# Peptides against a protein of PDB entry 4XPM, part 111

Target 1, 160 residues: chain A of PDB entry 4XPM
Amino acid sequence: VMLHSKNVKGFLENTLKPYDLHSVDFKTSSLQSSMIITATNGGILSYATSNNDVPKNSINEINSVNNLKMMSLLIKDKWSEDENDTEEQHSNSCYPVEIDSFKTKIYTYEMEDLHTCVAQIPNSDLLLLFIAEGSFPYGLLVIKIERAMRELTDLFGYKL
Target 2, 67 residues: chain B of PDB entry 4XPM
Amino acid sequence: DIKGTIAFDTHGNVIESTGVGSQRIEDIGDLSKVTLDAEGFAQVQGDSLLVHLYKRNDITLAVYTSA

## One batch from the design tools (peptide; made by RFdiffusion4, then SolubleMPNN)

Design b2_p19_3_s4
Fold by OpenDDE base, seed 4:
Formats: structure tokens, C-alpha cells, sequence
Structure b2_p19_3_s4 (fold): chain B 160 residues (1-160), chain C 67 residues (1-67), chain A 19 residues (1-19)
């Protein structure tokens, strides 16, 4: 199924859902944000946020979007640095993964009080970015983003 | 009765934590070094709590009990 | 206890990878 813009938005919205692990009575919060950004400039192509209690076209909405833009740019810059840093790629904050014979890496980054993870969509100029509260454990966040990437095969190899 | 749990991956990052496990995240460093038996099990005595370990599919589950 | 632990681990995995 082809991923159109509206489908991508819906996909990202779905990734916001929390985990509820009844077996151990553990539940996470929803993701704060989920985004697809460019690896080149950190530009946001699509995004979803859990906090939709902001009037449309309001100043608060603009500020919220600007905040996302800032975070995406910062994370993209860190990602770019790490992709050229052997030490960082061998840290416990980097998860080399293979999806359908395509290699990529998942990075975890602490952004102030937030937990984030980012991964290059295989062979593409795109990054998938999750932003969660600090209570969202990194190990689970990594699992979440890996599984999400497996659903984005239509974007594999996407070049700007 | 289970007093808490910690699940962690091969990088030592938390997957989940509950109960007393949430207050003992620092235990992961030591728990990750514990030698497991052929079936993936181990037990470690820690102060008043016993830690039961089981690793499968690169996920280690630690269960804290009083005995 | 070993059986219980294994069952719990299995349940946890199923939950993680079903959501």
C-alpha cells in the first residue's frame, strides 16, 4: 500500500499510542511527538503530537511547531555527527539494526527531560524521530521505533 | 510474591521496570554480568531481596522477590 | 519459580511485540 501524505500522518498518529504491559503491570505514557524529518536539513515532512489541545492557527500552535522544528534540527545535527563518529556508533546509545537486508542505526538522545530516539529510514534521506517523556524507557523506545520502521517500507530508498 | 521487575536489553537499557525494580535500575550493571545457566536462568541474592534472572531473545527479565 | 519466570518472560514478549 502506497503511503500518501495523509497515510503517513495517520501512521505517525498511531505510533503515539502507549505500551500497556499487563503481564508486569507496566504502562507508558503516549509519545509526545512522532516525526519524519529530512536527514539533510532536519526539516519536518510530517508529524503528530499527543497534545492537540491547542486552537488551530493560534500563537500557541505556532510556538509548538517551532519547538518541534528546533528539536528536529538539534537531533538531526547530533545524528549527523554520530554517523561520522566511530566511538558514538559503538556506544550503548546506538543500535545497529537490519530490516529486510537493509542496514540502519537507531540512536537514543536525551533532550533535556525528554527521551528521544531517531533512525534513518533505510537507504533514504529521511529520519524517523520519536519524542517521549523521560519516564519512557529507552529500551522500549528503541523497540517501538524499530517496529515502526518495518511498516515504512514504501519510504525505503526515498531520496530528496 | 513479586516485589518488582526490571527488563533490559543487551545494551543495558531498560525496557520496563515495576515495583522495587524501578528503584534499582542501577542493578542492571551487575545483573548483566551474571553468568546464566544453559537454560538462561540465574539467581542473585541482593540484600533482603532475591533476584531471579531469565534471558531469552536478547531480553533479560529480573524478578525481585523476598525469597 | 523457573517455570513462572519463563512464562512471565513469554507473556512480556508477546505484549511488547503485539502492540
Amino acid sequence: as target 1 above (160 residues)
Amino acid sequence: as target 2 above (67 residues)
Amino acid sequence: MREELAKLHEALLKEIYSQ
Scores: peptide ipSAE 0.792, ipTM 0.957, DockQ to the pose 0.967
Fold by OpenDDE base, seed 1:
Structure b2_p19_3_s4 (fold): chain B 160 residues (1-160), chain C 67 residues (1-67), chain A 19 residues (1-19)
Amino acid sequence: as target 1 above (160 residues)
Amino acid sequence: as target 2 above (67 residues)
Amino acid sequence: MREELAKLHEALLKEIYSQ
């Protein structure tokens, strides 16, 4: 099934949902944001936010989008640096993963008081980016983004 | 009588924490070094709590109990 | 305790990978 822009948006919106682990009585907050951005410039191709109460075309929406743009750029830059840093790739903040014979890496980054996680969609020019509150544990965030990545096979190999 | 839990991955990052476990995230450093038996279990006596460890599928679960 | 721990771990895994 081909993923179109609308489908991608809906997919990202679905990733916002929190974990509710009843077995241990642990629940996370929703993701603050979920984005697909370009690995080249950090440009946002699609995004979803948990704060949907902002009216469209409002100043608040514009500010929110601008914030996302800035954050995506910063994360992209750090990701790019780490992709060229062997030591960073061996840190506990980097998770090498393999999906259907495609290798990629998941990075966790603390951005101010937020917990972020970014991964290159295998063999593509795209990054999947999750932004969560500081209370969202990194280990669980990594699992979340890995699982999400596995659902984006249509974007594997996508080049700009 | 579980007092809390910590689950963490192979990188030492938290997956979940509850109860007293939420206050003992720093224990992960030591817990990750504990040698598990062939079935993936171990017990570590703490200062006031007993920590029960079980690892499977790259996730270690630590359960804190009084005994 | 071992049995309980294993069951709890299993439940946790199931929840993590079902959501």
Scores: peptide ipSAE 0.793, ipTM 0.957, DockQ to the pose 0.964; fails the geometry check
Fold by OpenDDE base, seed 2:
Structure b2_p19_3_s4 (fold): chain B 160 residues (1-160), chain C 67 residues (1-67), chain A 19 residues (1-19)
Amino acid sequence: as target 1 above (160 residues)
Amino acid sequence: as target 2 above (67 residues)
Amino acid sequence: MREELAKLHEALLKEIYSQ
C-alpha cells in the first residue's frame, strides 16, 4: 500500500497502537505521540496523539500542542548534534539501520519521564518521532519506529 | 514453570519483560556477555532461578525458571 | 526446554513483526 502525504495523519494515528505480545503476556501502552517533523527546524508537519480526551480549543489542548512543539524542537536539536558526533553515533542509543538501499539511524532519547525515539526518514529532510511513556521499552520502541519507516517509502528522499 | 522473561536487543535495551524478569532488567548486562552455543542457547544459574537464553535474529530471549 | 525456548522466541518474533 502506497502512503501519500495526505494519508500521513492517518498513518501516524495507526502507529499509536500498543504492542500486545501474547506469547509472553506483555503489552505496552499506546504511544503518547507520533510525529513527522522537519530535520531543519523541528517543525511539525503532521502529528497524532493518544490523548483525545482534551476538549478542542481548550487551554489544555493548547498546552499539549505547545509541549509537542517544544519537544520536537528539542529532539531535533539533539538529533542534529548527534548526527555531527561520531561518538554519539556509536552509543547504545543509536541504531544504524538499512531500509532497502537507504541507510539511516534511530536514536533513543529520554525526555523527562518519557521515552522517545527519532529517525531520519531515509535521504529526506524529515524525521519520524515517537513519544511514549517511560514504561515503553526502548528496544521495542526502536523496532516499532523502524517498521513504521518501512511504510513511509513515499517520503524517502523528500527535500524541503 | 516460567517465572518471567526478558527479551533484549544487541544494544542491551529491553524489548519486553515479564514476571520476575521485569525486576531483573539489570541482569541484561551479564546475560549479554554469556557465550552461546552453536545453536544460540545457554543456561545461567542465578540465585534461586535458572536463566535460559536463546538468541536469534539479534534478539535474545531470557526465560527465568526455578529449575 | 531448548525446544520450548526456541518456540517461544519464534512466537515472540512473529508477534513483534506482525503488529
Scores: peptide ipSAE 0.793, ipTM 0.957, DockQ to the pose 0.962; fails the geometry check
Fold by OpenDDE base, seed 3:
Structure b2_p19_3_s4 (fold): chain B 160 residues (1-160), chain C 67 residues (1-67), chain A 19 residues (1-19)
Amino acid sequence: as target 1 above (160 residues)
Amino acid sequence: as target 2 above (67 residues)
Amino acid sequence: MREELAKLHEALLKEIYSQ
């Protein structure tokens, strides 16, 4: 199935869903945001955010979107730096993974009180970015983003 | 009589935590160094609690009990 | 206890990778 803009948006919205681990009585919050951004300049190509009580077109909504843009840019910058830093790639914040014979890396970053996770879509100019509350464990967040990337094969190799 | 749990990955990052486990995240550093038996199990005494460890598929589960 | 622990781990994995 070909990924269109609407399909990508819907996909990202679906990634917002929380985990509910009944076996151990553990439940997460929903992701705060899920985005596909450019690796070149951190521009947001598509995004989804959890529903909140912020009125549409309000100044608070604008600020929220602007904050999202800022975070995406900052995370892209950090990602770019780490991709050129051997030591960072060997830290516990970096997860080398292989998907369908394509190698990529998952990075975890603390952004103020938020937990973030970013990964380059294999062989592409795109990054997948999850933003969650600080209560969302990094280990589980990494698992989540890896599984999500496995569903984005249509974007593998995508170049801007 | 489970008092809590911690699950963590090979990087030492938390996957989940419950009960007393949520208050003992710092234990992961030591728990990750525990030598497991051939079946992937171990038991270690942690403070006043017994910690039961089991690792499979790169995920370690720690279960805290009183004994 | 071992069996219980293993079953719990299995259940946890199943839940993580089914959601």
Scores: peptide ipSAE 0.792, ipTM 0.957, DockQ to the pose 0.967

Design b2_p19_4_s1 (from b2_p19_4, 9 letters changed)
Fold by OpenDDE base, seed 1:
Structure b2_p19_4_s1 (fold): chain B 160 residues (1-160), chain C 67 residues (1-67), chain A 19 residues (1-19)
Amino acid sequence: as target 1 above (160 residues)
Amino acid sequence: as target 2 above (67 residues)
Amino acid sequence: SELDKFIQEMLDAIKKRFF
């Protein structure tokens, strides 16, 4: 079974939702962006953003997309570097995880005032990328992306 | 009564923080080194606050109360 | 959420143990 593009878009939009931990009266902002990008070139296959106030086909939309492209490329590059750096893989910014017997890694990256988190979809050429405000704690962001990854089993093993 | 909370993972990264816990994120360094009992609990004295710790499934919850 | 439920359980455990 293959995930259709529209299904992926809807999935990413759903990931934007904030956490609300009523138990301790803690809540986050929504994710700024959620993307699936290629691990090879950082190309965006699908994305969702919380700022939907921008009219379609407007200059502002183009600029926002370009910004996402830039961020995705930068994060892909950093991810690629870390995948070839044993020390970075043992830092507090790297979380080895296993999902359904598939191993992957979750990386957290600070990008200016933003908190980002990226993970390779197991055995695939794809990365799942979350971009959040600096107020979104990294530990929670990691939990969020791991749990989201579990919903992308159709993309496990996907090769370009 | 609870004055605040911090939840953090095994990497020392914050999962959530509330109340006085939000201003005491630096405590994680020390809290992560606290020896827990067989049930996963510990209690440590802070400044004027008492910190109650519980760890389960790689998550540590610290609850701050008055000493 | 699942996480919230988990945190609640931990909080309850702490309350039971110390309070």
Scores: peptide ipSAE 0.808, ipTM 0.956, DockQ to the pose 0.946
Fold by OpenDDE base, seed 3:
Structure b2_p19_4_s1 (fold): chain B 160 residues (1-160), chain C 67 residues (1-67), chain A 19 residues (1-19)
Amino acid sequence: as target 1 above (160 residues)
Amino acid sequence: as target 2 above (67 residues)
Amino acid sequence: SELDKFIQEMLDAIKKRFF
């Protein structure tokens, strides 16, 4: 069963929620953005952002969306390059993972002062992309995106 | 009395940090090389603090206390 | 969360072992 656009949007909005580790009194900020983009062109299919203070249809919102488009393209390009680079796949910024017998990789990328994490939805033409503040630890970001991706089984194998 | 914590993965990336641990992220390089006992524990000196280590399922938790 | 529960278990293990 394929996820409808509204369902995907709601899913991404839920991924924005911060981690609160009461055991050690550690809490993160919310994700800045959560996106599903095409692996081919970096086009945004769906996105959610925690910045709700920007008036709709304002110039600031337009700039924000454009910025997301720029980041998605840049990260897609980096991902594409790394997927064709054996050395990069063995760096500490690459996490091979297996979900329900499907193999994929999680990459972490520094984008200016932001921490980003991207992973190909298994056997699909889609990438899941998280963008967080620099204070969001990479190790936790990787865990977050892996757990989120496990909830997207309906998109496994999705081809454009 | 716990002064702080660091949790990190096998890549040396931070999962969480609190207290003095937040100021000692650079310790991960050395802590990741510490030989753990059969149960996955170790204690090491870190500056003036004692670091208590435990690793399970590719996650290492370091707890900092006074020496 | 699942992760928090796991960290709690690890913390408890450390406390039991060393404290």
Scores: peptide ipSAE 0.808, ipTM 0.956, DockQ to the pose 0.945
Fold by OpenDDE base, seed 5:
Structure b2_p19_4_s1 (fold): chain B 160 residues (1-160), chain C 67 residues (1-67), chain A 19 residues (1-19)
Amino acid sequence: as target 1 above (160 residues)
Amino acid sequence: as target 2 above (67 residues)
Amino acid sequence: SELDKFIQEMLDAIKKRFF
């Protein structure tokens, strides 16, 4: 089944939901943003945000979207650099993973007071990107993005 | 009585933390080096707290209790 | 969630072993 743009948007919106670990009474905030971007230019193909309090077409909305574009580009650039750096790939900020016989990597990046993680969708020109508040622990963020990526098999091998 | 918890992965990154565990994230460095028994358990003495460890599928859970 | 169930199992194992 092909994922339409609206289907992808809905998927990303669902990833915003927080974790609630009743076993130990631990609860996170919602993700700030969830995006699919191009690995080539860092362009946003689809995104979802938990901040829906901003009026549409307002100056605040424009600033918010522009901020997402900036963060996406910065993270893409850092990811690209790390993909060409063996030492960075062996750091604790890099998680090699395998999904259905496809290999990829999950990177964690601190951006100001935010916690982010990014992963290349296997064999594709696309990156999945999560942005969370600083209170969202990195280990949990990695688990979240890995499990989300397992649901995007239709995008595996996607080339622009 | 459980005073708190920390769960962390093989990279030393936090998965969850509660109670006193949230204030003792720096313990992960030492806890990750603790030798576990054949079943994946260990118990270590902290300052005034006792830490109960269990590792399974690359996740370690630390439970803090009073001594 | 799957993770919550897993953490619960780990917590139960610790309780059984030490408590």
Scores: peptide ipSAE 0.807, ipTM 0.956, DockQ to the pose 0.949
Fold by OpenDDE base, seed 2:
Structure b2_p19_4_s1 (fold): chain B 160 residues (1-160), chain C 67 residues (1-67), chain A 19 residues (1-19)
Amino acid sequence: as target 1 above (160 residues)
Amino acid sequence: as target 2 above (67 residues)
Amino acid sequence: SELDKFIQEMLDAIKKRFF
């Protein structure tokens, strides 16, 4: 299995798109960020952000990237703890899911005023991480990341 | 005449909310406990609103109308 | 989207049942 940065980046960028449920006239904001990180260290392998208004190499960009690094590490740590905590795995913040006979879990985490969810790509050393505004409902966020995960079958079983 | 909607999952987390449903997220606790019929439907009256429930594939949709 | 279609189907079911 090979990770192609361009392909992954494009995928993540596509996940940023908001949900628009015309049936009930409900629309979300875009995701703030979408990332694939390592489950081992929380290192960012690829990421996309909806806030592209920041000039490249600016201080603001550096701050935003650093913020992503911080959040990814924090979420990875929380995820790691929960993966070793049976009680947390049975909380309402944990969604056991099965994709093509592969089992994984989706966790929702509130990070300050942001809504996040993270899931281990099945049998892999990788985590998919969505960061959204607080207005993005968790139930929908879970659906979103589950659906996205189904498109990452090439990464199932990926080991670092 | 639909006044609003709430869709929620089996964990009680919101999937979507519109109209009056957006102001009644707290109803999910009670709505999740409502006994549905064999087809997955129920109707609950509360205040001046009537709530129409349907659950399928772990998603519950609540539609609010006037009572 | 798939979800939107699903929600629409649920709406239609509710309308058929109650309206």
Scores: peptide ipSAE 0.808, ipTM 0.956, DockQ to the pose 0.944

Design b2_p19_4_s2 (from b2_p19_4, 7 letters changed)
Fold by OpenDDE base, seed 5:
Structure b2_p19_4_s2 (fold): chain B 160 residues (1-160), chain C 67 residues (1-67), chain A 19 residues (1-19)
Amino acid sequence: as target 1 above (160 residues)
Amino acid sequence: as target 2 above (67 residues)
Amino acid sequence: SELDKFIKEMLDAIKKKFF
């Protein structure tokens, strides 16, 4: 399967949409960012952000992109440490999941005042990463990223 | 006369919260220990509010009422 | 959404049981 960068970015942009639970009158904000990064170096392969009103090539845009790079690297490092720590894998911040017979883990990490979650795309060298405001509940964030990964079957087993 | 709700997972993490439930996230610790009946229901009295619990597929919904 | 429908079902079950 040939992966197109535009298709992946479009998918990530769609994940930014908020949850609206009409049954109980609960609605979230949009995700701040959605990213696919490498598990090896934390490099960003594709990303989407909610605030697109920043002028291109402005200092603010550069700072925003650089901030994403920094956060992705920090989260990747924490993920790598946890993948080599049995105790951390049994904490409440780790969710073992199975998708189409493939096993993976979803981790939740607090980054300053932001709520994040990250998961290895099954049997791949890629991580899916969501960054949300602190008001976005972790339990809902986990559900969101799991269901998103189920739509990325073409990336299962992807090796760099 | 629902005053609020909390939905949470088996890790004790919030899925959603509304009304008075948003101010009572700390209740999850105790609510997660409540023994449910054969169909997954329970009712717990807490201060001035009554909590109605239902668990299905690893999700627990708590509904707060005055009665 | 799928989750909203599920929460609705749970809420209805609670209403039927207790209300």
Scores: peptide ipSAE 0.802, ipTM 0.955, DockQ to the pose 0.931
Fold by OpenDDE base, seed 3:
Structure b2_p19_4_s2 (fold): chain B 160 residues (1-160), chain C 67 residues (1-67), chain A 19 residues (1-19)
Amino acid sequence: as target 1 above (160 residues)
Amino acid sequence: as target 2 above (67 residues)
Amino acid sequence: SELDKFIKEMLDAIKKKFF
């Protein structure tokens, strides 16, 4: 029924793959990271990163994870603010979408030089978060996260 | 003789860009305001380039060629 | 991909229209 931790991480790892639009010879980089976080406090429930060069359990990995924790918290805070701001919900940074009759919103946020987008998994306490390099176009990032959310129907309505 | 492309959404955000299109992202503001014909097409002359536009299902594709 | 197919269709439409 519900995805367990290993399955979720595998899913997130798969989302890291770049977009390759052969028709126009356009290809992106891989996502830097993909995460499922709590909407309540921005805590990371699961994550995947394209940086596989860091030894596991090393100090560098710890620092990387800490950085992700910081980013997730910042993005959650911004998301929370926007969810309580009608004007922000009507800005160009907000994409209302409907998946299987469930409504949600995709927000795009620039974090330093990174391009990010976040969306509440419909009717849940969870957020899906993509972090990409600045070269990853926002319009494509939005399409990517929408398509990804359509594969997470098991998490729709998930409450902590 | 395509020199580049830009695809963008209704928010003006880039979906993809190639060739000279990658250097002309700023054109989106003006391109989004171009009046399209009944079939969703238009041609617009730019700086030494001709832009061929087509919009369908909230996506606009701009193809750049020599003028 | 689905998106690539869509972009291809749009590109072909432009080629047919103008080229």
Scores: peptide ipSAE 0.802, ipTM 0.955, DockQ to the pose 0.938
Fold by OpenDDE base, seed 2:
Structure b2_p19_4_s2 (fold): chain B 160 residues (1-160), chain C 67 residues (1-67), chain A 19 residues (1-19)
Amino acid sequence: as target 1 above (160 residues)
Amino acid sequence: as target 2 above (67 residues)
Amino acid sequence: SELDKFIKEMLDAIKKKFF
C-alpha cells in the first residue's frame, strides 16, 4: 500500500464540503478541517482546511497549523485512551461500524467549541479526523465520516 | 403544514433539525422511547404540536405539525 | 446525496402515512 499525497489531499478537501439536505431544507457549514493522522503518534500525514484566507508562511498560518497539530495529538491521545476503555466504547460517543467485513469505531469528541469525530481506518495505523463547528450535529458528522471511510479502502490495513 | 423536523440516530444524536424541531432537540429523549408500529410509525401529541415518527435503518425522522 | 434521498423517502413515507 502506498499513500499518494495529492490523491489523499484532494479526498480530504472534498470532505470539507457541507451537507445539504434539500429534502428538509437543512444545510451545514463546511468542515473546518479534515485530516489523516497516525494512530501511533498523532502525526498529520495529510490535511485540508476550509480557512484558506490566511497568507502562506504568515504567523497566522503557522498558528493555524500548530493548532491542527495540537488538536490532532489531543484527539489521538483521547482515542487511544478510549480504545483501551471498554466503558467508553459503550458510550453514546462511540459508534461501532462495519465497512465490508472490517470493523472500526467512530468516536465523537467535543474540543472547546468544536465538534470532532475520529475513526481508525480499518485495520490500519491511520485515523481519519473531521473537525467541524459546534453547529454541526454529531449524528450527521458520524454519518459523514463513515461514508468517507468507505472511499478509503486503499488504506485499509495500512501499517506504518 | 410541516412546522419542523428532527432526524436522529440510535444514540440520540441529531442528524438534522429544522423549524420548530431545532427548538425541540430535547424531545429526542422521549421520542426515542416511543413504541413504533410494525411498519415503524408512530404519532405523539406534544403541546400544540403533533409529532409524526418514522424509523428505518437506525434513523428516526420526526415531523412536527400543528395537527 | 444518498442521505438526502433517504431522508426524502422517509419524509414521503410519513406524508403518505399521516397526511
Scores: peptide ipSAE 0.802, ipTM 0.955, DockQ to the pose 0.926
Fold by OpenDDE base, seed 4:
Structure b2_p19_4_s2 (fold): chain B 160 residues (1-160), chain C 67 residues (1-67), chain A 19 residues (1-19)
Amino acid sequence: as target 1 above (160 residues)
Amino acid sequence: as target 2 above (67 residues)
Amino acid sequence: SELDKFIKEMLDAIKKKFF
C-alpha cells in the first residue's frame, strides 16, 4: 500500500466542500481544515484548509500552520486516551462504524469554538481529521467523515 | 406550512436544523424517546407547534408545523 | 447529494403521511 501525496491532497481539498441540503434549505460552511495524521505521533501527512487568503511564507501562514499542528497533536492525544477508555467509547461522542467489514470509531471533539471529528482509517496507523466551525452540526460532521473514509479504501491497513 | 425541521442521529446529535427547528434543538431529548408506529412515524403536540416525526436508517426527521 | 436525496425522501414520506 502506497500513499500518493498528490491524490491525497486533492481528496482532502474536496472534503472541504460544504453540505447543501436543498430539500430542507440547509447549507453549511466549508470545513476549516481536513487532515490525515499519524496515529502514533499526530504528525500531519497531508492537509487542506479553507480561506487561504493569507500570503504564503508569511508569518501569519506560519502561525496558522503551527496552530494546525498543535490541534492535530491535541486531538491525536485525546483520541489515544479514548481508545484506551471503555467508558469514553460508549459516550455520545463516539460512533462505532463498519466499512467493508473493517471496524473503526469516529470521535467528536470540541476544541475552543470549533467542532472536530477524527477517525482511524481502518486497520491503519492513520487518522482522518475534520475541523469545522461551531455552527457545523456534529451529526452531519460524523456522516461527512464516514462517507469520506469510504473513499479511502486504498489506505486501509496502511502501516508506517 | 412547514415552520422548520430538525434531523438528528441515534446519539442525539444534530444533522441539520432549519427555521424554528434551529431554536428547538433541546427538543431532541424528548423527541428521541417518542414511540413510533410500525411505519416509523409519530406526531407530537408541543406548545403551539405540531411535530411530525419519521425515523429511517438511524436518522430521525422532525418537521414543525402550526397546530 | 446522497444525504440530501435521503432527507428528501423522508420529507416526502412525512408529507404523504400527515399533510
Scores: peptide ipSAE 0.802, ipTM 0.955, DockQ to the pose 0.946

